# Designs tried in a protein design run: peptides against a protein of PDB entry 2YKT. Part 25

Target 1, 231 residues: chain A of PDB entry 2YKT
Amino acid sequence: SRSEEMHRLTENVYKTIMEQFNPSLRNFIAMGKNYEKALAGVTYAAKGYFDALVKMGELASESQGSKELGDVLFQMAEVHRQIQNQLEEMLKSFHNELLTQLEQKVELDSRYLSAALKKYQTEQRSKGDALDKCQAELKKLRKKSQGSKNPQKYSDKELQYIDAISNKQGELENYVSDGYKTALTEERRRFCFLVEKQCAVAKNSAAYHSKGKELLAQKLPLWQQACADPS

## One batch from the design tools (peptide; aimed at target 1 R190)

Design b2_p9_7 (made by RFdiffusion4)
Pose (drawn by RFdiffusion4):
Structure b2_p9_7 (pose): chain A 225 residues (1-144, 151-231), chain P 9 residues (1-9)
Amino acid sequence: SRSEEMHRLTENVYKTIMEQFNPSLRNFIAMGKNYEKALAGVTYAAKGYFDALVKMGELASESQGSKELGDVLFQMAEVHRQIQNQLEEMLKSFHNELLTQLEQKVELDSRYLSAALKKYQTEQRSKGDALDKCQAELKKLRKKPQKYSDKELQYIDAISNKQGELENYVSDGYKTALTEERRRFCFLVEKQCAVAKNSAAYHSKGKELLAQKLPLWQQACADPS
Amino acid sequence: EPEDPYKPD
């Protein structure tokens, strides 16, 4: 009987994956694409900014008394080129390694999940029907206490076997369904961890490039007196 | 039959 409770829980897990998880995953993929489209806009504009800044650096390089300011502005643009390309690296860890792999999985999963739930429902129903029939045949023999005919005993053995088979099938079906769910969340967490490692490399690169150059830049217009 | 795309290798 707890078996029937477990049977409904299992159907509910497959339904939750197909109707909640995969659609939310479709939405997450869409947000990720928008995010990348936006990140591309920033990388582009950062280019215009830094070229405008190099132009100022060229002007200071051609002047009397401000040449070293020209060098400071060149170095600022250069630091940003090095930071940006550590960012473009985190960006491709986003496209090829997260968005593409998620799209690939979710595409195949619709058919896989529809088929797995269906196969499970058919197998569970077939085992239940065979058990009910064996039990009905036995009830017929028994109707027309510590005594059992040869045939009654054979039915008792068959009912015991089929009941054990049905309960194991429902028990394993539930474990499998929870595992399908945990694999999908694990893959999502793994793809996010990979993008995160590249975000750490990007932010670490920025900290050290600036920690190196920033004091010299702050000194360029200090009072020499 | 379709295979599980999330099942690890």

Design b2_p9_7_s1 (made by RFdiffusion4, then SolubleMPNN; from b2_p9_7, 4 letters changed)
Fold by OpenDDE base, seed 4:
Structure b2_p9_7_s1 (fold): chain B 231 residues (1-231), chain A 9 residues (1-9)
Amino acid sequence: as target 1 above (231 residues)
Amino acid sequence: EPENPWEPE
């Protein structure tokens, strides 16, 4: 029946969220944490590298013939520091605005979805059972009427059951239809949230890359000329 | 009933 098919579709949406989306989202969060950790590792390693570069700059500054190159090396390290600060801001946002929020939501969602599905199933079954009961009673009444010497005695009751069945069928169809719309809305909301938060991350990432590009573009010509200039 | 964790803030 139409209502049965719609019911199956509704249950499938909830099951898909619970069994496919949520586990996949947990994996996504885990991969995000791994990515964050790797970037933090890069940050730490870069700090060591540029600290060593500063040491080379100090040696140049102490030399008689390469003093000005010391300043160049210090500037290179300073630009790195500024770029690193932007990366740290991006990582903080990535953690706090995406990973933490998704983790909190997915952790709570199992309980919510289980309760929502159970509520829907209980009410759907209740309405379905009530309909089935009315249909069964009508069938029994018709059998009695066919075997009776006075079938007209049952005519009013038959009409009442027919009306009740029609009303209950309509109520069931509407309930299941609304349930399906609700389930689809729940699914869409989850994907939309992910997209929106990923957009925020993308904006922060773009800002990091732009700042780095600007800083390097400004200084690189100066650094490239440093060895050609007589001291 | 548990609260929907995905409700818009």
Scores: peptide ipSAE 0.396, ipTM 0.902, DockQ to the pose 0.938
OpenDDE base, seeds 1, 2, 3, 5: peptide ipSAE 0.387, 0.394, 0.393, 0.391; ipTM 0.899, 0.902, 0.901, 0.900

Design b2_p9_7_s2 (made by RFdiffusion4, then SolubleMPNN; from b2_p9_7, 5 letters changed)
Fold by OpenDDE base, seed 4:
Structure b2_p9_7_s2 (fold): chain B 231 residues (1-231), chain A 9 residues (1-9)
Amino acid sequence: as target 1 above (231 residues)
Amino acid sequence: DPENPWQPP
């Protein structure tokens, strides 16, 4: 029946969220944490490298013939520091605005979805059973009427059951239809949240890359000329 | 009923 098909579709949406989406989201979060850790590792390694570069700059500054190159090396390290600050801001956003929020939601969602599905199933079954009962009673009544010498005795009751069946059928169909819409909305909400949060991360990443590009573009020509200039 | 964790603030 139409209601049965719609019911199946509704259950499948909840099933897909619980069995496909949520596990995949947990994996996504795990991969995100790995990515964050790797970036943190890069940050730490870069700090060591540029600290060592500063040391080379200090040595140049102490020399008689390469003093001006010391300033160049210091500038290179300073630009890195500024880029690093932007990266740290991006990472903070990545962690707090995406990973943490998704983790909190996915951990709570199992209980929510289970309860929501159970509630829907219980009510759907209740309405379905009530409909089936009315249909069965009508069938019994009709059999009794067919065997009776006075079928007219049952006519009013038959009409009552017919009306009840019609009403219950309509109610069931509406309930299941609404349930399906609700389930689809729940699914869409989850994807939309992911997209929106990923967009925020993308914006922060763009800011990081833009700042780095600007700083390097400004200074690189100066640094490239440093060795050509007389001391 | 448990709260929907994906409900908008």
Scores: peptide ipSAE 0.410, ipTM 0.911, DockQ to the pose 0.950
OpenDDE base, seeds 1, 2, 3, 5: peptide ipSAE 0.399, 0.408, 0.403, 0.402; ipTM 0.908, 0.910, 0.908, 0.908

Design b2_p9_7_s3 (made by RFdiffusion4, then SolubleMPNN; from b2_p9_7, 4 letters changed)
Fold by OpenDDE base, seed 4:
Structure b2_p9_7_s3 (fold): chain B 231 residues (1-231), chain A 9 residues (1-9)
Amino acid sequence: as target 1 above (231 residues)
Amino acid sequence: EPENPWQPE
């Protein structure tokens, strides 16, 4: 029946969220944490590298013939520091605005979805059972009427059951239809949230890359000329 | 009933 098919579709949406989306989202969060950790590792390693570069700059500054190159090396390290600060801001946002929020939501969602599905199933079954009961009673009444010497005695009751069945069928169809719309809305909301938060991350990432590009573009010509200039 | 964790802020 139409209601049965719609019911199956509704249950499938909830099951898909619970069994496919949520586990995949947990994996996504885990991969995000791994990515964050790797970037933090890069940050730490870069700090060591540029600290060593500063040491080379100090040696140049102490030399008689390469003093000005010391300043160049210090500037290179300073630009790195500024770029690193932007990366740290991006990572903080990545953690707080995406990973933490998704983790909190997915952790709570199992309980919510289980309760929501159970509520829907209980009410759907209740309405379905009530309809089935009315249909069964009508069938029994019709059998009695066919075997009776006075079938007209049952005519009013038959009409009442027919009306009740029609009303209950309509109520069931509406309930299941609304349930399906609700389930689809829940699914869409989850994907939309992911997209929106990923957009925020993308904006922060773009800002990091732009700042780095700008800083390097400004200084690189100066650094490239440093060895050509007589001291 | 548990609260919907995906409710719009």
Scores: peptide ipSAE 0.395, ipTM 0.903, DockQ to the pose 0.939
OpenDDE base, seeds 1, 2, 3, 5: peptide ipSAE 0.384, 0.391, 0.389, 0.386; ipTM 0.899, 0.902, 0.901, 0.901

Design b2_p9_7_s4 (made by RFdiffusion4, then SolubleMPNN; from b2_p9_7, 4 letters changed)
Fold by OpenDDE base, seed 4:
Structure b2_p9_7_s4 (fold): chain B 231 residues (1-231), chain A 9 residues (1-9)
Amino acid sequence: as target 1 above (231 residues)
Amino acid sequence: EPENPWQPA
C-alpha cells in the first residue's frame, strides 16, 4: 500500500542517518583531528626553523661586512611569526567551531535517533493495527451477513466499519507522510550544519592565506634587493 | 525524550 511504502521510506531515512551518516561523520571528525595534529606539527617544526634563522641573523649583525643582512633575516622570521599567528587563529576556529561541535552532536545523536525512530514506529504500528482490526471486523461482519436470513440487520454496522476504516486509513497515511517529511528534514539539517560550519572554516582559512600573501608580497622585494646593495 | 542535538541554537 501507499502507506506501507512511505513507512519503509521513512525507516530507511533514519537507518541511513544512523548506519551511514553518523559513522561517516565520526570518521570525518577523526580525519579532521589528524589534520589538525599535522598542522600543529608543522607549526612546531617551523618555529624551530625560524628560530635558527634568527640565530643566523644575529651572526650577520655581529659581522662587519654583512650587518644589514641581519635585519633582513630578522624580518623574515618576524613575518613568519605573523603568519603563524594567523594559522593559530585558524586552527582554533577549526577545532572549536567545527570539530568539537560535530563531535558533541554525533555523540548524542545515536540516542536521539533511536528514540525518535522508536516513537515513530510505535505510533505507526498502533495506527496500523487499529486499521487492521477494523478491516478484520468488517470482514467477519460481512461473512456473518452473507450467512444470515436477515442481512439488513448488519447494514448499519457495516457502514460504521467502512467509515472507521476510511478515517483510520487517512490518519495513517497522514501520519506516515508527516513522519517521512520529518525524517528528511532531520537528514537535511545534518548536512546543512556540516556545510555551514565548513564554510566558516573556509573563510578563516582564506584569511590566513590572504594575510600570508600580503605580508610576503610587501617584504619580498626588499629582501631580494638586500644582497645587491652592499654597505 | 532526548533533545535533538542538531536543533539550531
Scores: peptide ipSAE 0.391, ipTM 0.902, DockQ to the pose 0.939
OpenDDE base, seeds 1, 2, 3, 5: peptide ipSAE 0.379, 0.390, 0.384, 0.385; ipTM 0.897, 0.901, 0.899, 0.900

Design b2_p9_8 (made by RFdiffusion4)
Pose (drawn by RFdiffusion4):
Structure b2_p9_8 (pose): chain A 225 residues (1-144, 151-231), chain P 9 residues (1-9)
Amino acid sequence: SRSEEMHRLTENVYKTIMEQFNPSLRNFIAMGKNYEKALAGVTYAAKGYFDALVKMGELASESQGSKELGDVLFQMAEVHRQIQNQLEEMLKSFHNELLTQLEQKVELDSRYLSAALKKYQTEQRSKGDALDKCQAELKKLRKKPQKYSDKELQYIDAISNKQGELENYVSDGYKTALTEERRRFCFLVEKQCAVAKNSAAYHSKGKELLAQKLPLWQQACADPS
Amino acid sequence: EPEDPFKPE
C-alpha cells in the first residue's frame, strides 16, 4: 500500500523534471544568451575607450615635459588589454562549456524523459495487473485455514513472487527517478563551477596587474618638493 | 530506446 504512495511520488518526480526543471532550464539558457550578448557589447565598448585613451597617450608622447605621462596612459591601456583577454577567456568558458552543453542535453531530454516515464508506467501497471489476477484466481479456489491444496499453494508461491517483484520495481523506480533529478542539478552545478574557476582566474589576474602598476601611476603627478 | 543524456560516463 505504501507501494502505491511511492508509485505516485515517482510519477511526480518525472512530471517535476519535465514541467518544471526543463522549462526553467530553457529559461536559464535564454538568460545566458542575453548575458553573453550584453557581455559582447561591453568588450566592444571597452575597446573604443582604450583606443581613445591611447590617442591621449600619443599626444603626451610628442610633447615637451609630459612624455612620461604618455607612457602611463600606454600602460593603462596595456593592463586593460591583458585583463580583458582573461575576461574573454571566462567568456568562452561560458559559451562552449556551459550554454552549448546545457542546450545539447535539454534537447535530447524531452524524448528520454517521456519514454522513461512511459516505460515505467507500463511496466508497473503490467506487474500490478498480473498480481491482482493471481490473487483473484486464488480467492476463487479458496472460496469454493492451515490447510492448503497443492494448487492453492502454487498460487500462494506465485502471488508472493509477483508481489516481491512489484515492490522492488516501485522501490527501484523511485530511487532511479530521484537520481535522474539529482544528475540534472549536479550537471548544472558542475557547469557553473567551471565558469566560476575562470572568473577566479580573471579576477586574480586583474588584482596582480593593478597591484604592480598602480603605485607608479599614482606617483606620476606627485609634487617633487 | 533513448539513453539518459545527463548520465555521466

Design b2_p9_8_s1 (made by RFdiffusion4, then SolubleMPNN; from b2_p9_8, 4 letters changed; failed a check: a repeat of another design)
Amino acid sequence: EPENPWEPK

Design b2_p9_8_s2 (made by RFdiffusion4, then SolubleMPNN; from b2_p9_8, 4 letters changed)
Fold by OpenDDE base, seed 2:
Structure b2_p9_8_s2 (fold): chain B 231 residues (1-231), chain A 9 residues (1-9)
Amino acid sequence: as target 1 above (231 residues)
Amino acid sequence: EPENPWQPT
């Protein structure tokens, strides 16, 4: 029946969230943590590299003929430090605003979805059973009427059951339809949240990239000419 | 009933 088909669709949405979306989201979070760790590793490795560059700058500053190049090397290291600071801020946001929140939600969602689905199923079954009962009673009544010498005796009761069946059918259809809409809304809400949080991450990432671009654009011409200028 | 963790704030 139409209501049964809609019911199956509704259950499938909940099952898809529980069995596909949530596990995939857990994996997404795990991959995000790995990505964060790798980027933190880059930051650490970069620190070592640019600390070594500072050492080269110190040597230049102690030289007779390359003293000004020491300042250039220091500037290079400093610009990189600023870029890395921006990266660390971005990573902090990535962790706190995306990963942590998603992790909290996905952990709670199993309980929520299970309860929501169970509630829906219980009410759907209750309405379905009530409908079936009325249909069965009408069938029994009709059978009794056919065997009676006075079928008119049962006419009013038959009309009552017909009306009850129509009402219960309508209620069931509406309930299942609403259930399906609710389930789809739940699914969409989860994806929308992910998109919105990813947008926030993208904005923070853009800030990191912009800062780097600005700093390098400002200094790179100066650094490029440094060797052409005599001491 | 458990609270919907994805409900709009």
Scores: peptide ipSAE 0.388, ipTM 0.904, DockQ to the pose 0.965
OpenDDE base, seeds 1, 3, 4, 5: peptide ipSAE 0.380, 0.383, 0.388, 0.384; ipTM 0.900, 0.902, 0.904, 0.902

Design b2_p9_8_s3 (made by RFdiffusion4, then SolubleMPNN; from b2_p9_8, 3 letters changed; failed a check: a repeat of another design)
Amino acid sequence: EPENPWQPE

Design b2_p9_8_s4 (made by RFdiffusion4, then SolubleMPNN; from b2_p9_8, 4 letters changed)
Fold by OpenDDE base, seed 4:
Structure b2_p9_8_s4 (fold): chain B 231 residues (1-231), chain A 9 residues (1-9)
Amino acid sequence: as target 1 above (231 residues)
Amino acid sequence: EPENPWQPK
């Protein structure tokens, strides 16, 4: 029946969220944490590298013939520091605005979805059972009427059951239809949230890359000519 | 009933 098909579709949406989306989202969060950790590792390693570069700059500054190159090396390290600060801000946002929020939501969602599905199933079954009961009673009434010497005695009751069945069928169809729309909305909301948060991350990432590009573009020409300039 | 964690605030 139409209602049965719609019911199956509704249950499938909830099952898909619970069994496919949520586990995949947990994996996505885990991969995000791994990515964050790797970037933090890069940050730490870069700090060591540029600290060592500063040491080379100090040695140049102490020399008689390469003093000005010391300043160049210090500037290179300073630009790195500024770029690193932007990266740290991006990572903080990545953690707080995406990973933490998704983790909190997915953790709570199992309980919510189980309860929502159970509520829907209980009400759907209740309405379905009530309909089935009315249909069964009508069938029994018709059998009695066919075997009766006075079938007209049952005519009013038959009409009442027919009306009740029609009303209950309509109520069931509407309930299941609304349930399906609700389930689809829940699914879409989850994907939309992911997209929106990923957009925020992308904006922060773009800002990091732009700042780095600008800083390097400003200084690189100066650094490139440093060895050609007589001291 | 548990709160919907994905409901917009």
Scores: peptide ipSAE 0.412, ipTM 0.912, DockQ to the pose 0.961
OpenDDE base, seeds 1, 2, 3, 5: peptide ipSAE 0.402, 0.409, 0.407, 0.407; ipTM 0.910, 0.912, 0.911, 0.912

## One batch from the design tools (peptide; aimed at target 1 L108 R189)

Design b2_p10_3 (made by RFdiffusion4)
Pose (drawn by RFdiffusion4):
Structure b2_p10_3 (pose): chain A 225 residues (1-144, 151-231), chain P 10 residues (1-10)
Amino acid sequence: SRSEEMHRLTENVYKTIMEQFNPSLRNFIAMGKNYEKALAGVTYAAKGYFDALVKMGELASESQGSKELGDVLFQMAEVHRQIQNQLEEMLKSFHNELLTQLEQKVELDSRYLSAALKKYQTEQRSKGDALDKCQAELKKLRKKPQKYSDKELQYIDAISNKQGELENYVSDGYKTALTEERRRFCFLVEKQCAVAKNSAAYHSKGKELLAQKLPLWQQACADPS
Amino acid sequence: SDLPSNFWES
């Protein structure tokens, strides 16, 4: 009987994956694509900014008394080129390693989940029907206490076997369904962890490039007196 | 074709 409770829980897990998780994953993929389109807009504009900044650096390089300021502005643009390309690296860890792999999985999963739930429902129903029938045949013999005919005992053995088979099938079906759900959350967490490692390398690169160059830049227009 | 039960694993 707790078997029937477990049977409904299992159907509910498959339904939750097909109707809640995968659609939310489709939405997450869409937000990721918008995010990347936006990140491309920033990388591009950062280019225009830094070229405008190099133009100022060229002017200071050609003047009397401000040449070193020209060098400072060149170095600022250079630091940004180095930071940006550590960012473009985190960006491709986003496209090829996250969005593409998620889209590939979710595409195949619709058919896979519809087929797995269906196979489970058919197998569980077939085992339940065979058990009910064996029990009905036994009830017929028994109707027309510590005594059992040869045939009654054979039915009792068969009912015991089929009931054990049905309960194991429902028990294993529930464990499998929870595992399907956990694999999908684990894959999502893993893809995010990978993008996060590249965000750590990007931010670490920025801290050190700036920690190196920033004091010299702050000195360039200090009072020499 | 059929997919394995663990095709979501890395």

Design b2_p10_3_s1 (made by RFdiffusion4, then SolubleMPNN; from b2_p10_3, 5 letters changed)
Fold by OpenDDE base, seed 4:
Structure b2_p10_3_s1 (fold): chain B 231 residues (1-231), chain A 10 residues (1-10)
Amino acid sequence: as target 1 above (231 residues)
Amino acid sequence: SELPSDYWDL
């Protein structure tokens, strides 16, 4: 029936979220944590490299013929520090605004969706069983009427069952239809949340890249000239 | 307690 088909579709939406979306989201969070750890590793390794560059700048500053190149090397390290500060802000946002929030939601979501599906299934079954009972009673009544010497005795009761079946069928169809819309809304809400949180990450990433580009573009011409200028 | 239906809202 139309109601049975719509019921199967509704259950399949909940099952798809629980069995496909949520496991995939957990994997996405795990991959995000790995990416965060790698970026933190890059930040630490970069610090060591630019600390070593500062040491080269100190040696230049102590020299008789390369003192001005010491200042250039220190400026390179300072620009790196500013770029790293922007990366740290991006990583903080990536952790707090995406990973932590998704982890909290996906952990709660299994219980929520299981309860929502169970509630829907219980009510759907209750309405279905009530319909089946009315249909069975109508069939029994018709069988009694066909075997009776006075079929008119059952006519009013037959009309009552027909009306009850029509009403219960309509209620079941509406309930299942609303259940399907609710399930699709739950699925869409999860994807929308993911998209919006990824947009926030993208904005923070853009700010990091823009700041780095701006700082380097401002200083690079000065640094390129440093070796051409006679000491 | 029913988890609020809005916990995925932005």
Scores: peptide ipSAE 0.287, ipTM 0.840, DockQ to the pose 0.839
OpenDDE base, seeds 1, 2, 3, 5: peptide ipSAE 0.283, 0.281, 0.287, 0.280; ipTM 0.838, 0.841, 0.838, 0.839

Design b2_p10_3_s2 (made by RFdiffusion4, then SolubleMPNN; from b2_p10_3, 7 letters changed)
Fold by OpenDDE base, seed 2:
Structure b2_p10_3_s2 (fold): chain B 231 residues (1-231), chain A 10 residues (1-10)
Amino acid sequence: as target 1 above (231 residues)
Amino acid sequence: MELPADYWLP
C-alpha cells in the first residue's frame, strides 16, 4: 500500500542517517583531527627552520660586508611569523568551529535519532493496528449480517465502520507522510550544518592564504634585489 | 531523549 511504502521510506531515512551518515561523520571528524595534527606538526617544524634562518641573519648582521642581508633574512623570518599566526588562527577555527561542534552533536545524535524513530514507529503501529482492528470488525459484522434474517439491523453499524476505516486510513497516510517529511528534514539539517561549519572554516582558511599572499607579494621584490645592491 | 529545536541547525 501507499502508506506501507512511505513507511518503509521513512524508516530508511532514519537508518541511513544512523548507519551511514553518522559513522561517516565520525570518520570525517577523525580525519579532521589527523589533518589538524599534521598542520600543527608543520608549524613546529617550520619554527625550527625559521629560527635557524634568524641565526643566519644574525651572522650576516655581524659581518662587515653583508649587514644589509641580515635585515633581509630577519624580514623573511618575520613574514613567516605573521603567516604562522594566521595559520594558528585558522587551526583554532578548524578545531573550535568544526571539529568540536561536530563531535558534540554526533555524540548525542544516536540517542536522539533512536528515540525519534521509536516514537514514529510506535505511533505508526498504533494507527495501523487500530485500522486493522476496525477492518476486522467490519468483516465480522458483514458475516453476521449475511447470515441474519434481518440484515437491516446491522446497516447503521456497517456504515459507522466504513467511515471509521476511511478516517483511520487517512490519518495513517497523513501521519506517515508527515513522518517522511520530518525524517528528510532531519537529514537535510545535518548536511546543512556540515556545510555551514565548513564555510566558516573556509573563510578562516582564505584569510590565512590571503595574508600570506599579501605579505610575500610585498616583500619578495625587495628580497630579490638585495644581493644586487652594494654593501 | 529530546533535543532542542535548534539541534543540527547551522
Scores: peptide ipSAE 0.261, ipTM 0.844, DockQ to the pose 0.687
OpenDDE base, seeds 1, 3, 4, 5: peptide ipSAE 0.155, 0.115, 0.211, 0.114; ipTM 0.785, 0.751, 0.819, 0.775; seed 3 fails the geometry check

Design b2_p10_3_s3 (made by RFdiffusion4, then SolubleMPNN; from b2_p10_3, 4 letters changed)
Fold by OpenDDE base, seed 3:
Structure b2_p10_3_s3 (fold): chain B 231 residues (1-231), chain A 10 residues (1-10)
Amino acid sequence: as target 1 above (231 residues)
Amino acid sequence: SELPSDFWDP
């Protein structure tokens, strides 16, 4: 029946969220943590490299013929420091606004979805059973009428059962239809949350890239000219 | 305890 098909579709939406979406989201979070760790590793490794660059700048500053190049090397290291600070701010946002929130929600979601599905199933079954009962009673009434010497005695009661069956069938169909819409809304809400949080991450990432570009664009021409200038 | 239905809202 239409109601049975829609019921199966509804249950399949919940199953898809629980069996496909939630595990995939957990994996996404894990991959995000790995990415964060790698970026932190880059920051640490870069610190060592630019600390060594500062040492080269110190040597230049101590020389008689290359003193001004010391300042250039120090500026290069300083710009790097500022870029790394911006990266760290981005990483904090990535952790706090995306990973932590997703982790908290996905851990709670199994219980929520299980309860929602059970509630739907209970009410769906209740309405289905009530419909089946009315159909069975109508069938019994018709058998009595066929065996009766006065079938007209049962006509009003038959009409009442027919009306009741029609109403209960409609109620069941509406309930299952609404259930399906609700399930789809639950699925969409989860994807929307992910998209919006990723937008926030993208915005912060853009800020990091822009800051780096601006700082380097300002200084790079000066650094490129340094070796051409007299000492 | 029942979780609020809007806990996935952005």
Scores: peptide ipSAE 0.277, ipTM 0.840, DockQ to the pose 0.877
OpenDDE base, seeds 1, 2, 4, 5: peptide ipSAE 0.265, 0.269, 0.275, 0.274; ipTM 0.837, 0.843, 0.840, 0.842

Design b2_p10_3_s4 (made by RFdiffusion4, then SolubleMPNN; from b2_p10_3, 4 letters changed)
Fold by OpenDDE base, seed 4:
Structure b2_p10_3_s4 (fold): chain B 231 residues (1-231), chain A 10 residues (1-10)
Amino acid sequence: as target 1 above (231 residues)
Amino acid sequence: SELPSDFWDL
């Protein structure tokens, strides 16, 4: 029937969220944590490299013929420090605004969706069973009427069951239809949350890249000239 | 207690 088909579709939406979306989201969070750890590793390795560059700048500053190149090397390290601060801010946002929030929600979601699906199934079955009962009672009444010497005795009761079946069928169809719309809304809400949080991460990433580009573009011409100027 | 349905809201 139309109601049975719509019921199967509704259950399949909840099952798809629970069995496909949520496990995939847990994997996405795990991959995000791995990416965060790798970027933290890059940050640490970069610090060691630019600390070593500062040491080269100190040696230049102590020289008799290369003092001005010491200042250039220190400026290179300072620009790196500023770029690194922007990366750390981006990583903090990535952790707190995306990973932590998704982890909390996906953990709660298994319980929420199980309860929502169970509530829907219980009410759908209750309405279905009430319809089946009325249909069975009508069938029994019709059998009694066909075997009776006075079939007209059952006519009013037959009309009452027909009306009750029509009303219960309409109620079941509406309930299942609303259940399907609710399930699709739940699925869409999860994807929308992911998209919006990923947009926030993208904005913070863009700010990091822009700041790095601006700082390097400002200083690079000065650094490129440093060896051409006779001291 | 029924978990709030709005925990995925932005």
Scores: peptide ipSAE 0.342, ipTM 0.866, DockQ to the pose 0.819
OpenDDE base, seeds 1, 2, 3, 5: peptide ipSAE 0.336, 0.340, 0.340, 0.341; ipTM 0.866, 0.868, 0.865, 0.866

